# Peptides against a protein of PDB entry 5H65: the designs that were tried, part 47

Target 1, 294 residues: chain A of PDB entry 5H65
Amino acid sequence: QYLERTPLCAILKQKAPQQYRIRAKLRSYKPRRLFQSVKLHCPKCHLLQEVPHEGDLDIIFQDGATKTPDVKLQNTSLYDSKIWTTKNQKGRKVAVHFVKNNGILPLSNECLLLIEGGTLSEICKLSNKFNSVIPVRSGHEDLELLDLSAPFLIQGTIHHYGCKQCSSLRSIQNLNSLVDKTSWIPSSVAEALGIVPLQYVFVMTFTLDDGTGVLEAYLMDSDKFFQIPASEVLMDDDLQKSVDMIMDMFCPPGIKIDAYPWLECFIKSYNVTNGTDNQICYQIFDTTVAEDVI

## One batch from the design tools (peptide)

Design b1_p22_1_s1 (made by RFdiffusion4, then SolubleMPNN; from b1_p22_1, 10 letters changed)
Fold by OpenDDE base, seed 1:
Structure b1_p22_1_s1 (fold): chain B 294 residues (1-294), chain A 22 residues (1-22)
Amino acid sequence: as target 1 above (294 residues)
Amino acid sequence: GFEAPLSEEEKKKIKELREKLQ
């Protein structure tokens, strides 16, 4: 809904919850580094998690690579399997399972790979050639997802994660429930495997100043505010530069706030209880960076 | 900058301003 502009000094005196339209300058924001502002959010339990770093994934996949693939789980109606033994000192076994569509191996750009015992480097190489990759391990009766601390689905450079708390993992054969085994929509894969997918979100705190008052407003947004998907920004240098440029424009370094641009946005107030303390907080909503800035 | 949804009146004003600048 449309709201009339309200000065910050008036807002700061009012009880929550309320919605406001404001015109203010961005005095400052945090975190300053983009990678720190991108997090994973569960739509069900609402927990925020850090996006795993490459080093974190290396450890997970290295641990997974210490396990030997179960020969009994190879070559099912769902997938064709191939096994390689590495030439390193340990002779690591790597199993790749090519998921079939109606019993037929699809084209590489439509094919889902299940990888068992692969390193991050190997998985990344495969994800660049095939449609999707799922890191798996040998379970008792079936292949299973390796670890929810790692991506459950990798498509190109996009890593899809699931919520450990909300997910009830099912074995890989549940992919049979998917009629279309060529598109590999992340939400469909997640549903088949009992995964609650996490959402990439920008999480930032803006300090807004309109000359009458100062308040902090919280931003949690996946793709609307910057018109840039949070899911893609960490893997795309151009998108990162765009976000950095936008923030530098709104809050230019090395100059006084008097020269900052005026910004218009919606904020909503809400009550937060922390122990015995009641606090009014503010969140940005229904606000987008102007297209000409991107 | 940041853009909040514009009212119909604001849209009209912006349009008029653009026309005057041409």
Scores: peptide ipSAE 0.024, ipTM 0.366, DockQ to the pose 0.035
Fold by OpenDDE base, seed 3:
Structure b1_p22_1_s1 (fold): chain B 294 residues (1-294), chain A 22 residues (1-22)
Amino acid sequence: as target 1 above (294 residues)
Amino acid sequence: GFEAPLSEEEKKKIKELREKLQ
């Protein structure tokens, strides 16, 4: 792709939609906190939503833990079931279902667990030992996904979420449609269960200034801009530090904008209508943080 | 590209992180 550099003052006078290459300084950006910039995006309905907080998940799983696993749904051709009773005063029942591959129980690192009644802490512990974990509940005739407000699939520290609006959930036995029951690819699991997977995205607003004009550019990117997956950044301190470092380099705190580095990126303009008010907005596209600066 | 001057150490760290993700 080739675009000539256009000064911001010229861009601000032009109609949308258009694509531009710009050279500007990052005057400021929002939100300032990384955790606030990571959202979940539906590729179908395009809704943006917050990543559930640990406290939110605690509540969901705590509620799930109040339900008793249905004995009739244990030990099917798809999975072997084990039940634990906690020693606390409540005597909580926890059911773990080990999904089999062609009738054979896989190794832990290849095994998918279905969990009924587990707490967040317990689920996290299990996700560190086994390949994947799906929080489930007993339905009328089959196990079902617990709640789309919680992850439908947990792999290590990665939480996979589904869109409540676009998903049409199917029962857990639909996992039988997967020929390979050892790799547990999130997209395959989602498809089998009727889930539209949400995408982790960085969502930021950059205020760009090239000395001729100032404009705000919207950034929505999953893994290309920072070359860091938004899906992993929340659970990895090193990745968080990396993103923070990058932003500090682009917009260093405590110094004047005159000392800021010049940045080059692509932006596209588009029209937004709010009632009778028409506005031109800008979005960053096809832009990656460069490791080597000339 | 979105380019800003980075120290050699910072460049190295970013590169290592990217490689780790492969």
Scores: peptide ipSAE 0.023, ipTM 0.307, DockQ to the pose 0.082; fails the geometry check
Fold by OpenDDE base, seed 2:
Order: sequence, then C-alpha cells, then structure tokens
Structure b1_p22_1_s1 (fold): chain B 294 residues (1-294), chain A 22 residues (1-22)
Amino acid sequence: as target 1 above (294 residues)
Amino acid sequence: GFEAPLSEEEKKKIKELREKLQ
C-alpha cells in the first residue's frame, strides 16, 4: 500500500483512526535496555506479560519436584516411562516419559519428553539432547501440564509459553490427536493441549521528531521490525548485539538530534479512553529496518 | 521502513543473522 508522507504537525491535529507514512528522527526510546523490551503477548486477550526469569522457573520446578510421580500413569500407549531416584535430596523421584510415534520410540532429535519432578537445570540439559520437553505433573487420571507460568514446551533454548487467561488446559493424552509425533510444532502442541500460545514481542515507545512536531509511537512487533525474532533474542548474544547496533544507529548516544538519521515508517493512530479523557495514540506498523521500498 | 545509515559491514552482519534464522 502507498501512503503519502505527512508531517507530524499535521498528524497531531487529525482525528483517529488513520494511517500515515512519516519521515522523522528517533529522538529517544524506552525502555533503553533490550531485555526490558521483550514481553509475552496474548493474541486473544492482548495482555502483555513479563518473560519469566530463571529464578521464577526454579521456584516453579522446585515446587513441582515435591510431588511424586504416579506409578499408574507410567507407560501408556503414548509414551514409555523411566523413573529414577536422585542420590541427593532424600531421593527425589524424577519421571521421564518418552513420547512414541505410532508405538515406536523416535530418534532423540524427533522425540518429545515429558518431565515430572525435574529441575530447571535438568530440563534444560534434556532439551539440548531431545527435540522437545514438556514439564508435566501427575493429574487425577492422566499427566497434565505442570504450570502455565512455566513453558509448556521447550525446544532447545526456546521457551514457549501459554496464556493463563485464555487457555483451557487438556490432559497430555490429547497429544494423541497429533498425526505426526516427530516434528512437534509448537502451535500444534498448544492446540492439542488447549493452550493459547503467547507471542514474544518487542515492546518499545519511540519519540519521533520531524522538526514540525513530536510524537510518541508505540512499537509492538515479534520479528518484522528488526527482522530478528523476539523469541530468540534473549538467548542469543549476537542477536542482542544486532538490535543494540540498530538502535544505536537510529539514536546515537552523546550526539545531538540534528545529526540523527532521518527514518521513514508507517504509523497508525487510534483512540484510547482513560477515564473521562479521550486521547489519540500512535503505533508503528508494517515497518522494517531495511532500505525496502515502502 | 526505518532507514538508518548502516555500514556495509553492519548490513552484512544483519543479513547473515537473518539467513541463519531461516
């Protein structure tokens, strides 16, 4: 789509909603620290959540480890189970369930593990050797997802989270509905388990200035703006450096705004009601850090 | 989109990262 360039001073006088193409400088942005800008977003209820930290996960898995795996739930048609007792902590029992594909155990790189009583460290180690890991607990009649405050699926270093508000959890046996039990697509797993998956997003506020006016624009983007997935950036130093580099180029520290580069992007206006006050807000959309034709 | 005066080296690095992720 094509939009004519509009100066900020004109935009600031117009009613919402509207879409604009602008040319402006990035005067400032917040938050300044990258890890603070990565959030989890629900596509259904639109709630933004913080990405859990290691300490948060430790607590969750520690609590889960206080529960003993139910022997009756081991070794089903869906999975083969192995139980071991740790030598420390007075013999903590850990259960690992290897999900089968049509009754056959797949290769490790295709295998999904269900973990009961595992620590974060143990789970992370296993996620590096197997395709995927799901933290689970023994329910009344079946294994169940441990906690939506923790990842429902771990693939390598990627943690997949679900929305507590929008999800209606189903028992682990619902994974039987998956025809292919080797690829373990996160969305498919989520669907089978009644989970609304959260999306990693960059959340930032840009202060834009084109010399005619100043405007704050909201950025919420998963992978288009930076062409870097928000889902991977927290676990990859190189990706973090790339984002930092981009932001430094847009808004170089210690330099006057007059020397900042001119940036072109799309913004949309929308109405927000705050009590008795109605205000117009702005959001960046369909914008990529690139020299692509807009 | 956003256009910044990235160096050729920076552009190359970003491109490489994108390719790695695909």
Scores: peptide ipSAE 0.053, ipTM 0.357, DockQ to the pose 0.083; fails the geometry check
Fold by OpenDDE base, seed 4:
Structure b1_p22_1_s1 (fold): chain B 294 residues (1-294), chain A 22 residues (1-22)
Amino acid sequence: as target 1 above (294 residues)
Amino acid sequence: GFEAPLSEEEKKKIKELREKLQ
């Protein structure tokens, strides 16, 4: 996997696809705002989606909270149900279903909760106490995932999303297929429910300059480049500050490029067809921010 | 900065350098 350093001027003259090792400065990057650089990526259809904001989730859960839990769907072999009515004027019904492991209620840190009619605030509170939370609704014959526009699984501060295009949702009882009902691996939950999980990714375009040439390189990475999970960065102020600091270090504002640090990374070229026009694009791969920066 | 994984040859060179400095 060893590659010799190749100047950008040479790379720009070569056909794709090829892999290169380069040493260059980060002249500029886009988008500038961190929240704009974090996307959800489908590994199947490759669609990039925006991460829903808190306000978006509030709307979804508020709508869900207007629905009354179906009594006939409570207390199955899979889960024990607790229902309560809020003290507000409408008397909102909230159902919490505690998923059992072989008929036994697990410890809180191992327990999956299915929440029906909960607000975002309530869901967040519960996610801090239990292993996982799935927002659900009453279907015709079974509980169902509430909405793929909302997380299908919440673990602490991590929101797991599914692809609307690629998912074929199955009812909650399909969780019975999971032998281990204590660890709640997101991929396993997704598989059981017919969900194609989306991947949090950093999406950025770097303009790289080594003095011989300039090229734009695309970055799409989940956790390797910054050594910070894209899935956690939006919910952690310290991680956000770290990423911002890193980017400021690589591309400091108000300073001439001559003072920018030299960066070493791998890039691969690939062909892109846009109508009748063929162009060569570049993507960063197998590259990590140096530990001394973190 | 950005750092690409070191090749085996590069690792060897670093090791050799360290040995010289010790």
Scores: peptide ipSAE 0.011, ipTM 0.301, DockQ to the pose 0.031

Design b1_p22_1_s2 (made by RFdiffusion4, then SolubleMPNN; from b1_p22_1, 10 letters changed)
Fold by OpenDDE base, seed 3:
Structure b1_p22_1_s2 (fold): chain B 294 residues (1-294), chain A 22 residues (1-22)
Amino acid sequence: as target 1 above (294 residues)
Amino acid sequence: GFMDPLSEEEKKKIKELREKLR
């Protein structure tokens, strides 16, 4: 849809909900740290969650490593298992289950590993050698996902998370429903295991000023705004630098706002009610700034 | 971390498993 450009002063006087095209300067933004702006969003319940820190994951996997793998759950039609006791760390037992494709062990680059008792470091190393890794634990009758507070699927450096509220976890044998056991598409894995996958999103608040007025606009975006996936940015230094450069371009430090570049974007207004107070809020949508960086 | 207690053992076990599955 074609939207005419509207000055902020006019927008501030109008009732919500409405959509606008604006041209404004980015006076300021929060949070300032990129890491703080990356969140996990549930498309179903719309809750926002923090991306777990390495330390958080370490704790989860350490706790998982205190549990002994159930020997009865090893070597099924779905996977072949190898278990060993570590020489270090008080003889921790680790089980690696290699998921088979139609009864055949795939190549490493196509193979999904189910890891039981592994540390974060070990899991990450394995994820670099194999297609994917799922942290699991021994359930009563089958392997189960370890914890939704940890990734349900790790592919290289990408950690896929699920929503605790919306997911109804199914046992690992449900991976049998996947016809192709070589590509390991995250959405397919999630569906098989009853997981509602969380989406990585950039979450920021922009203070926009076009000289006629000032308003705050909320940004929640996965990959359109920066043309950089939020799912990859935390694990890629170059992508982080790119985002920082973009933000510095629009909001350069130590320079007066008069010299700031203009940002063209779409915003939508909406009503928020907190008790007796009604407030109009604004959200950026369908906007990309990548072209302005070139 | 820098010290991976399972690194060499992991490689060995994976190799052994693959050999058995051939």
Scores: peptide ipSAE 0.069, ipTM 0.759, DockQ to the pose 0.012; fails the geometry check
Fold by OpenDDE base, seed 1:
Structure b1_p22_1_s2 (fold): chain B 294 residues (1-294), chain A 22 residues (1-22)
Amino acid sequence: as target 1 above (294 residues)
Amino acid sequence: GFMDPLSEEEKKKIKELREKLR
């Protein structure tokens, strides 16, 4: 898209909604910590949620491990089951279900595991060896997803979450609807299980200054702004360093704003009602800033 | 950490577990 550049002083006087191209300096941004800027966003209800902490997941999986797997749900046409007895905890049993592709056990890199009673550590380790892991529990007649507060699918270091509000969970046997049981595309798994997948997003507020005026602009972006997926950044030190480098470049600490680089971006204005007051807010859109750094 | 690489014992156990299901 193409828009003529508009100075901030002019933008601040105009009614919303409108779209603008601007050239401004990043005076400051919030939050300052990267992990605080990564959120989960529902594409349906638009609720923003915090990414669960390791401690939160530990609790969920620990609670799940207190439940005994139902032997009647072992070894179906969909999966082969084995009880894994751990030695580190007295008498703890983990049920591992290996999902089959057309009745055949796939290779590890193509195999989905369903796990009952595993700890976060065990689940994560398994996710590094196999294609994917789904934490499950024994339902009345079938295996079911353990808890939407935990990932519904773990692939390597990527945790996929679902929206509690928008999801209508279906039992594990609904994975039979997937023709390809080797790729385990998160969206396909989610659809089969009645899950509305949450999206990882960067959520930040930028204070922009072009010398004529100052405005705050909201950023909600999954992978375009930094050219780094929000879904991967928390689990990759190099990606974190890259984001930090980008932010430090545009907003260098300990340096006067006069020396800051200019940022070219698109912003849109919109009206927000706050009680009886109507205010104009701004959001960054269709902007990439990391091409010169990455 | 919780995502530390598998120990040799764990790898062996996983392998054996999977083989028993084939």
Scores: peptide ipSAE 0.033, ipTM 0.717, DockQ to the pose 0.014; fails the geometry check
Fold by OpenDDE base, seed 2:
Structure b1_p22_1_s2 (fold): chain B 294 residues (1-294), chain A 22 residues (1-22)
Amino acid sequence: as target 1 above (294 residues)
Amino acid sequence: GFMDPLSEEEKKKIKELREKLR
């Protein structure tokens, strides 16, 4: 859609909701640290959540490891099971279930693992060797997802999370509904298991100044603004550096704002009610700062 | 793009970093 450029001073006088194209300088932004800007967002209930830290995951998996895998749930038509008993840690039992495709065990790079009683370290190691890993527990009649506070699917270094509020979990056997049991598309896995996937998003507040006015705009974006996936940035140093570089270019430290580059972007206004007070807020949308996008 | 021209060196570096994702 074509929008004419509007000065901030004019925007600040207008009622919401409206959409604008603007050209402004990034005076400042919050949070300053990248890791603080990456959140999980539910597309259904719109709740924002923090990305769990390793320590949080350790606790969850340690708790899971206190439960013994149910022998009755091993070796189904869906998966082949292998059980290990650790010599240490009071004989902890770990169960790994290898999901089959039409009764045939696929190659490691195509294989989904279901793991019971695994530690975070073990799960991470397995995720590097196999296509995907799902932390599970023994339910009454079937394996079940361990905990939505932990990833429901781990692919390499990518952790996929689900919304606790919006998800209605189904048992592992529902993976049978997937025709292709080799690619393990996260959305398909989520659908089969009744999970509403959370989206990694960059969440920032930009203070924009075009010389006519100043306004704060909210940025919530997964991969368009930076042309970098929020889902991958936490696990990739190069991507982190790239984002930092972009932000430093738009808002260089120790330099006067007059020397800042101009940022062209789209913003939308919306009304927010805080008690008896109505406030107009602004959000950046459909904006890309990548050079390869014309 | 949605920004004024940056230095060629900066643009190049950003591009290189993004290409590593592919």
Scores: peptide ipSAE 0.007, ipTM 0.256, DockQ to the pose 0.084
Fold by OpenDDE base, seed 5:
Structure b1_p22_1_s2 (fold): chain B 294 residues (1-294), chain A 22 residues (1-22)
Amino acid sequence: as target 1 above (294 residues)
Amino acid sequence: GFMDPLSEEEKKKIKELREKLR
């Protein structure tokens, strides 16, 4: 897309909606903490929600671990089941269901595990040994997803979440509809189970200043702006450091704005109506962060 | 954490579970 550069002072005087190419300095941004900027976004209802914390998940799985697996739901054509008994004094039982591909138990790197009664720690450890893990519970007639407040699918360190508002959950046997039961593509699993997947996004507000004017621009991006996936950043210290370095580069603490690098980006204006009050807002789009030296 | 290594007992248990289901 070709757009001529427009100074902020000119943009601030124009009606919305319009698209602009700008060159400005990042005076400030919010939130300052990375964990506060990563959220889950529903592509259907557009609701933004917080990524659940470890403590939240612990509670969910702890509650699930108090439930007794139904023996009638074990060992179906879809999966083979085994009870894992802990060696500690509790003697807690965990049902592990190994999903089969056309009646054959696949290798660990191709195998989906359904876990009933596992703790967060156990589930996470298993997710590092098998292709995928789904936390489940015994329903009345079939296994069911445990809780949409927890991940519906865990692959390695990636936690996939679903929208509670937009999802209409189906039982585990609906995984039979999948032709390929080895790759376990998150979108395919979600579709089979009636889940609308949430998207990890960076959500930030940038205060941009080009010397002619100052405006606030909203950023909602999954992986383009930083060239870092929002879905992975919370679980990877190196990626977190990279984001911090990028932000420190454009907005270094303790340094005057005159020394800041120039940021080139695209912004679009749009109207927001709150009752009788009409406001023009701005959003960054189609932008990869880049530094331009004067 | 999510990247905590498995204990030897846990590794053994996982292996045994998988083998028993084959």
Scores: peptide ipSAE 0.032, ipTM 0.713, DockQ to the pose 0.014; fails the geometry check

Design b1_p22_1_s3 (made by RFdiffusion4, then SolubleMPNN; from b1_p22_1, 12 letters changed)
Fold by OpenDDE base, seed 5:
Structure b1_p22_1_s3 (fold): chain B 294 residues (1-294), chain A 22 residues (1-22)
Amino acid sequence: as target 1 above (294 residues)
Amino acid sequence: GFMEPLSEEEKKKIEELRKKLQ
């Protein structure tokens, strides 16, 4: 629907919920560092989580590597298995299971790997050569997903995560339910394994000023505002530069706000109650960076 | 009146985020 521009001073006096079109300058924003603005969001329970750091993943995979692959779970109708023993004094065993399509091993670009005992470095190397990688462990009767604190699926540089709260994990053999074992769509894999996938989102707080008033509005968006996927930005230097350039254009460092560009966007107000404290908050919606800016 | 209301859980998470970011 069409909305007329409303000054911030008027908005600040009105009850929620309402929708507004505004014209304002971006006085400031938080967080300033891009990696802090990217979060994981559960569409079911609405939990917000930090994206795990490399160090976090290293610990998880190191712990997983202390467990020996179960020989009885190798070479099923679903996958062919190969085991390596490292040359170090510990003699770590790494098992790689190549998932088959109707009993036939697919080409590397169509093949899903299941990995036991692999390091993050090893997993990353394999993800660049094969379609997808799932970190797994030996369960009682079947292979199982290693840990939801780590990616359940790695495709190239993209790490797919699941919600610990909402997921009810099923064993690896449930991948048999997938008719197409070549494309490995993340949502299909998640469904087969009982995983509720998390969504990458940009989360920022914009301080907006139109000269009549100042308000804070939240941005929570996956790929519409910047026209850049939050799921890809952390692993792509060019995308990171693009976001930085956009924010520098909106809020130029070392320059007074009088010289900042005027921005138009939609914001919605909503009520938040914490005990006896009732607050009105604002969120940016249906807004995107203009194409001529990028 | 023409907006869809946020879920209570979503509101809670947004508020928690607000406190963290400001």
Scores: peptide ipSAE 0.022, ipTM 0.546, DockQ to the pose 0.020; fails the geometry check
Fold by OpenDDE base, seed 3:
Structure b1_p22_1_s3 (fold): chain B 294 residues (1-294), chain A 22 residues (1-22)
Amino acid sequence: as target 1 above (294 residues)
Amino acid sequence: GFMEPLSEEEKKKIEELRKKLQ
């Protein structure tokens, strides 16, 4: 619906919760580095998590590689298995399970791989050759997801994560519930495995100034504000540059705020209570960066 | 290549790749 523009000075005097349309300049923002602004958000419990770094994943997969694949779990109706023993690294066992579609091996570009004992590097390389990769381990009766601290699904350069708190993991054989075993939609995979997917989000704090007042509003957005998916930005240099350019446009370095462009956006106010202290906070919502000539 | 239907040859390529990374 249509909202009238409200000056910040008026907003600052009003009780929450309310929604506003504003026109303001971006005086400053935090964090300054893009990689620090990309987080994982659970839509269910609303916790924010850091995106695991390569080093973190290396450790997880190294730990996983210390486990031996269970031979009894190989070659089911769901997947065909191959196992290799490395000559290096004390004879590490690596198992790759090729998920079949209705009992037939699909094209590589449509095939989901389940990997036991793979390193991050190996998994990433395989994800570039096949449709998807799931890191798994041998459970008691079935293959299981390796660790929710690592991606439950890797598609190309996109790592899909699940919420440890909200997920109730099911065994790999539950992938049988998927009628189509070629597209491997992340949400469908997650549902089959009892995973609550985490959402990549940009989390930033904007200091907004319209000349009448100054307020801080935080941005938590997945793909609307920048029109760039937060899920892809960390793995794409061009997308990173685009975001940086956008932020530089709104908050250009080395010039006075008087020369800054105006940002039109929607903000909502809400109450935050910490003990006896009540604070009104603001969040940007339903806003997309637009190139407007004023 | 790996865009083709899965084959034993492709599985061998996976092994080769793995060996290169170790």
Scores: peptide ipSAE 0.032, ipTM 0.576, DockQ to the pose 0.012; fails the geometry check
Fold by OpenDDE base, seed 2:
Structure b1_p22_1_s3 (fold): chain B 294 residues (1-294), chain A 22 residues (1-22)
Amino acid sequence: as target 1 above (294 residues)
Amino acid sequence: GFMEPLSEEEKKKIEELRKKLQ
């Protein structure tokens, strides 16, 4: 869609909701620390959640490891099971279930593992060798997802989370509905298991100034604004540096705003009611950093 | 400019992604 450029002073006088194309300078932004800007967003209920820390996951998996795998749930048509008993830790039992494709074990790089009783460290190690890992527990008649507070799917260093509020979990055997049991597309896995996937998003507040006015607009974007996936940035130092460099270009430290670059972007206005007060807020949308800047 | 609007193709891709995730 084509939108004419509108000065901020004009935008500030208009009712919401509306969409605008603007040319402005980024006077400032919040939060300043990148790790604080990465959140999990539910596309259905629109809740924003913090990305769990390693310590949080340790607790969840430690609790899961206190449960004994049910022998009756091992070796189904869907998966082959292997059980380990640790020599230490009072003989902790760990079950790994290798999901089969049409009754055949796929190659490791195509294989989904279901892990029961594993620690975070063990899960991470396995995720580096196999296509995907799902932390599970023994249910009454089937394996079940361990906990939506932890990733429902781990692929390499990428942790996929689900929304507790919107998800209606189904048992592991529902993975049978997947025709292709080698690619393990996160959205497909989520659908099979009744999970509403959360989206990694950058959440920032931009203070924009075009010389005619100043307004705050928030940015909520997964991978288009920076051309960097929010899902990967926390686990990649180079990506973190890239985002930092981009923001430094937008807001060069130690210089006056007059020297800041002009930025072109789209913003949309919307109404927010807070008690008796009606406020107009703004959000950046459909905007990306130029490729030559990255 | 430093920031550019998304192409129509990119918008479509984003919408498709959103549909997959909800």
Scores: peptide ipSAE 0.007, ipTM 0.270, DockQ to the pose 0.025
Fold by OpenDDE base, seed 4:
Structure b1_p22_1_s3 (fold): chain B 294 residues (1-294), chain A 22 residues (1-22)
Amino acid sequence: as target 1 above (294 residues)
Amino acid sequence: GFMEPLSEEEKKKIEELRKKLQ
């Protein structure tokens, strides 16, 4: 549990894997732009993926909006369906399915909506009023998740994504397996639908220097390092500003490293093999920015 | 300093989160 501080020069001489507590300065970091550091990580296959941009989602939902909801799939024991007719010239029809809890329609703040044919804008509006939104499409015999390239679950401003590689999608009726149809825990929803949830993570490389040595340490963290959820940062300007401020404090621009603050953190070493080449790499773990910083 | 080790409670929470995502 407790580790004594080890100078980087000593760490650089040791074999992996090992865990260390260090005190060092952040000489530099990459990527420099915050939006480039936020990724989606699969806990199963460990692939890192880019977070879809708004434009990407617009395309997906626009395509979905061209599809007419299947009348045969309206109003089941699981959900009550309503048709929302837009005010545009074409009179686009959007199906909104309100998931029931034991046959009873819950309050908006507890209600999950299934959306067929909604645009990103419409979905976002609904997600602000209801507990959760799932973009869906009409399948052959049941509603299905629209596309894993889009969120499988939207809660407020949080978009939950699933791994395309690891997920084996099941139809929407599998939500019946959930005993509680009011809380809509993302992991539970994912499990019911055969989705392996992706985790929002900050992915950065820190160059650490304690005066005895220099090493690069990998940072992959969801919400503990900055005390800011990676899942929310892209949608919140204040959170973005906070992260930027933190990094500026660690690495003041235009200032020499001698004036940089000393940082304490945990790093672990691990071996990476590339063909015949073996390299020792380092990862920051179990470390958080102090509360007085944010 | 600007960075500090996580508490044991926080570590536990992280582990719980990982389990939920697996």
Scores: peptide ipSAE 0.008, ipTM 0.277, DockQ to the pose 0.026

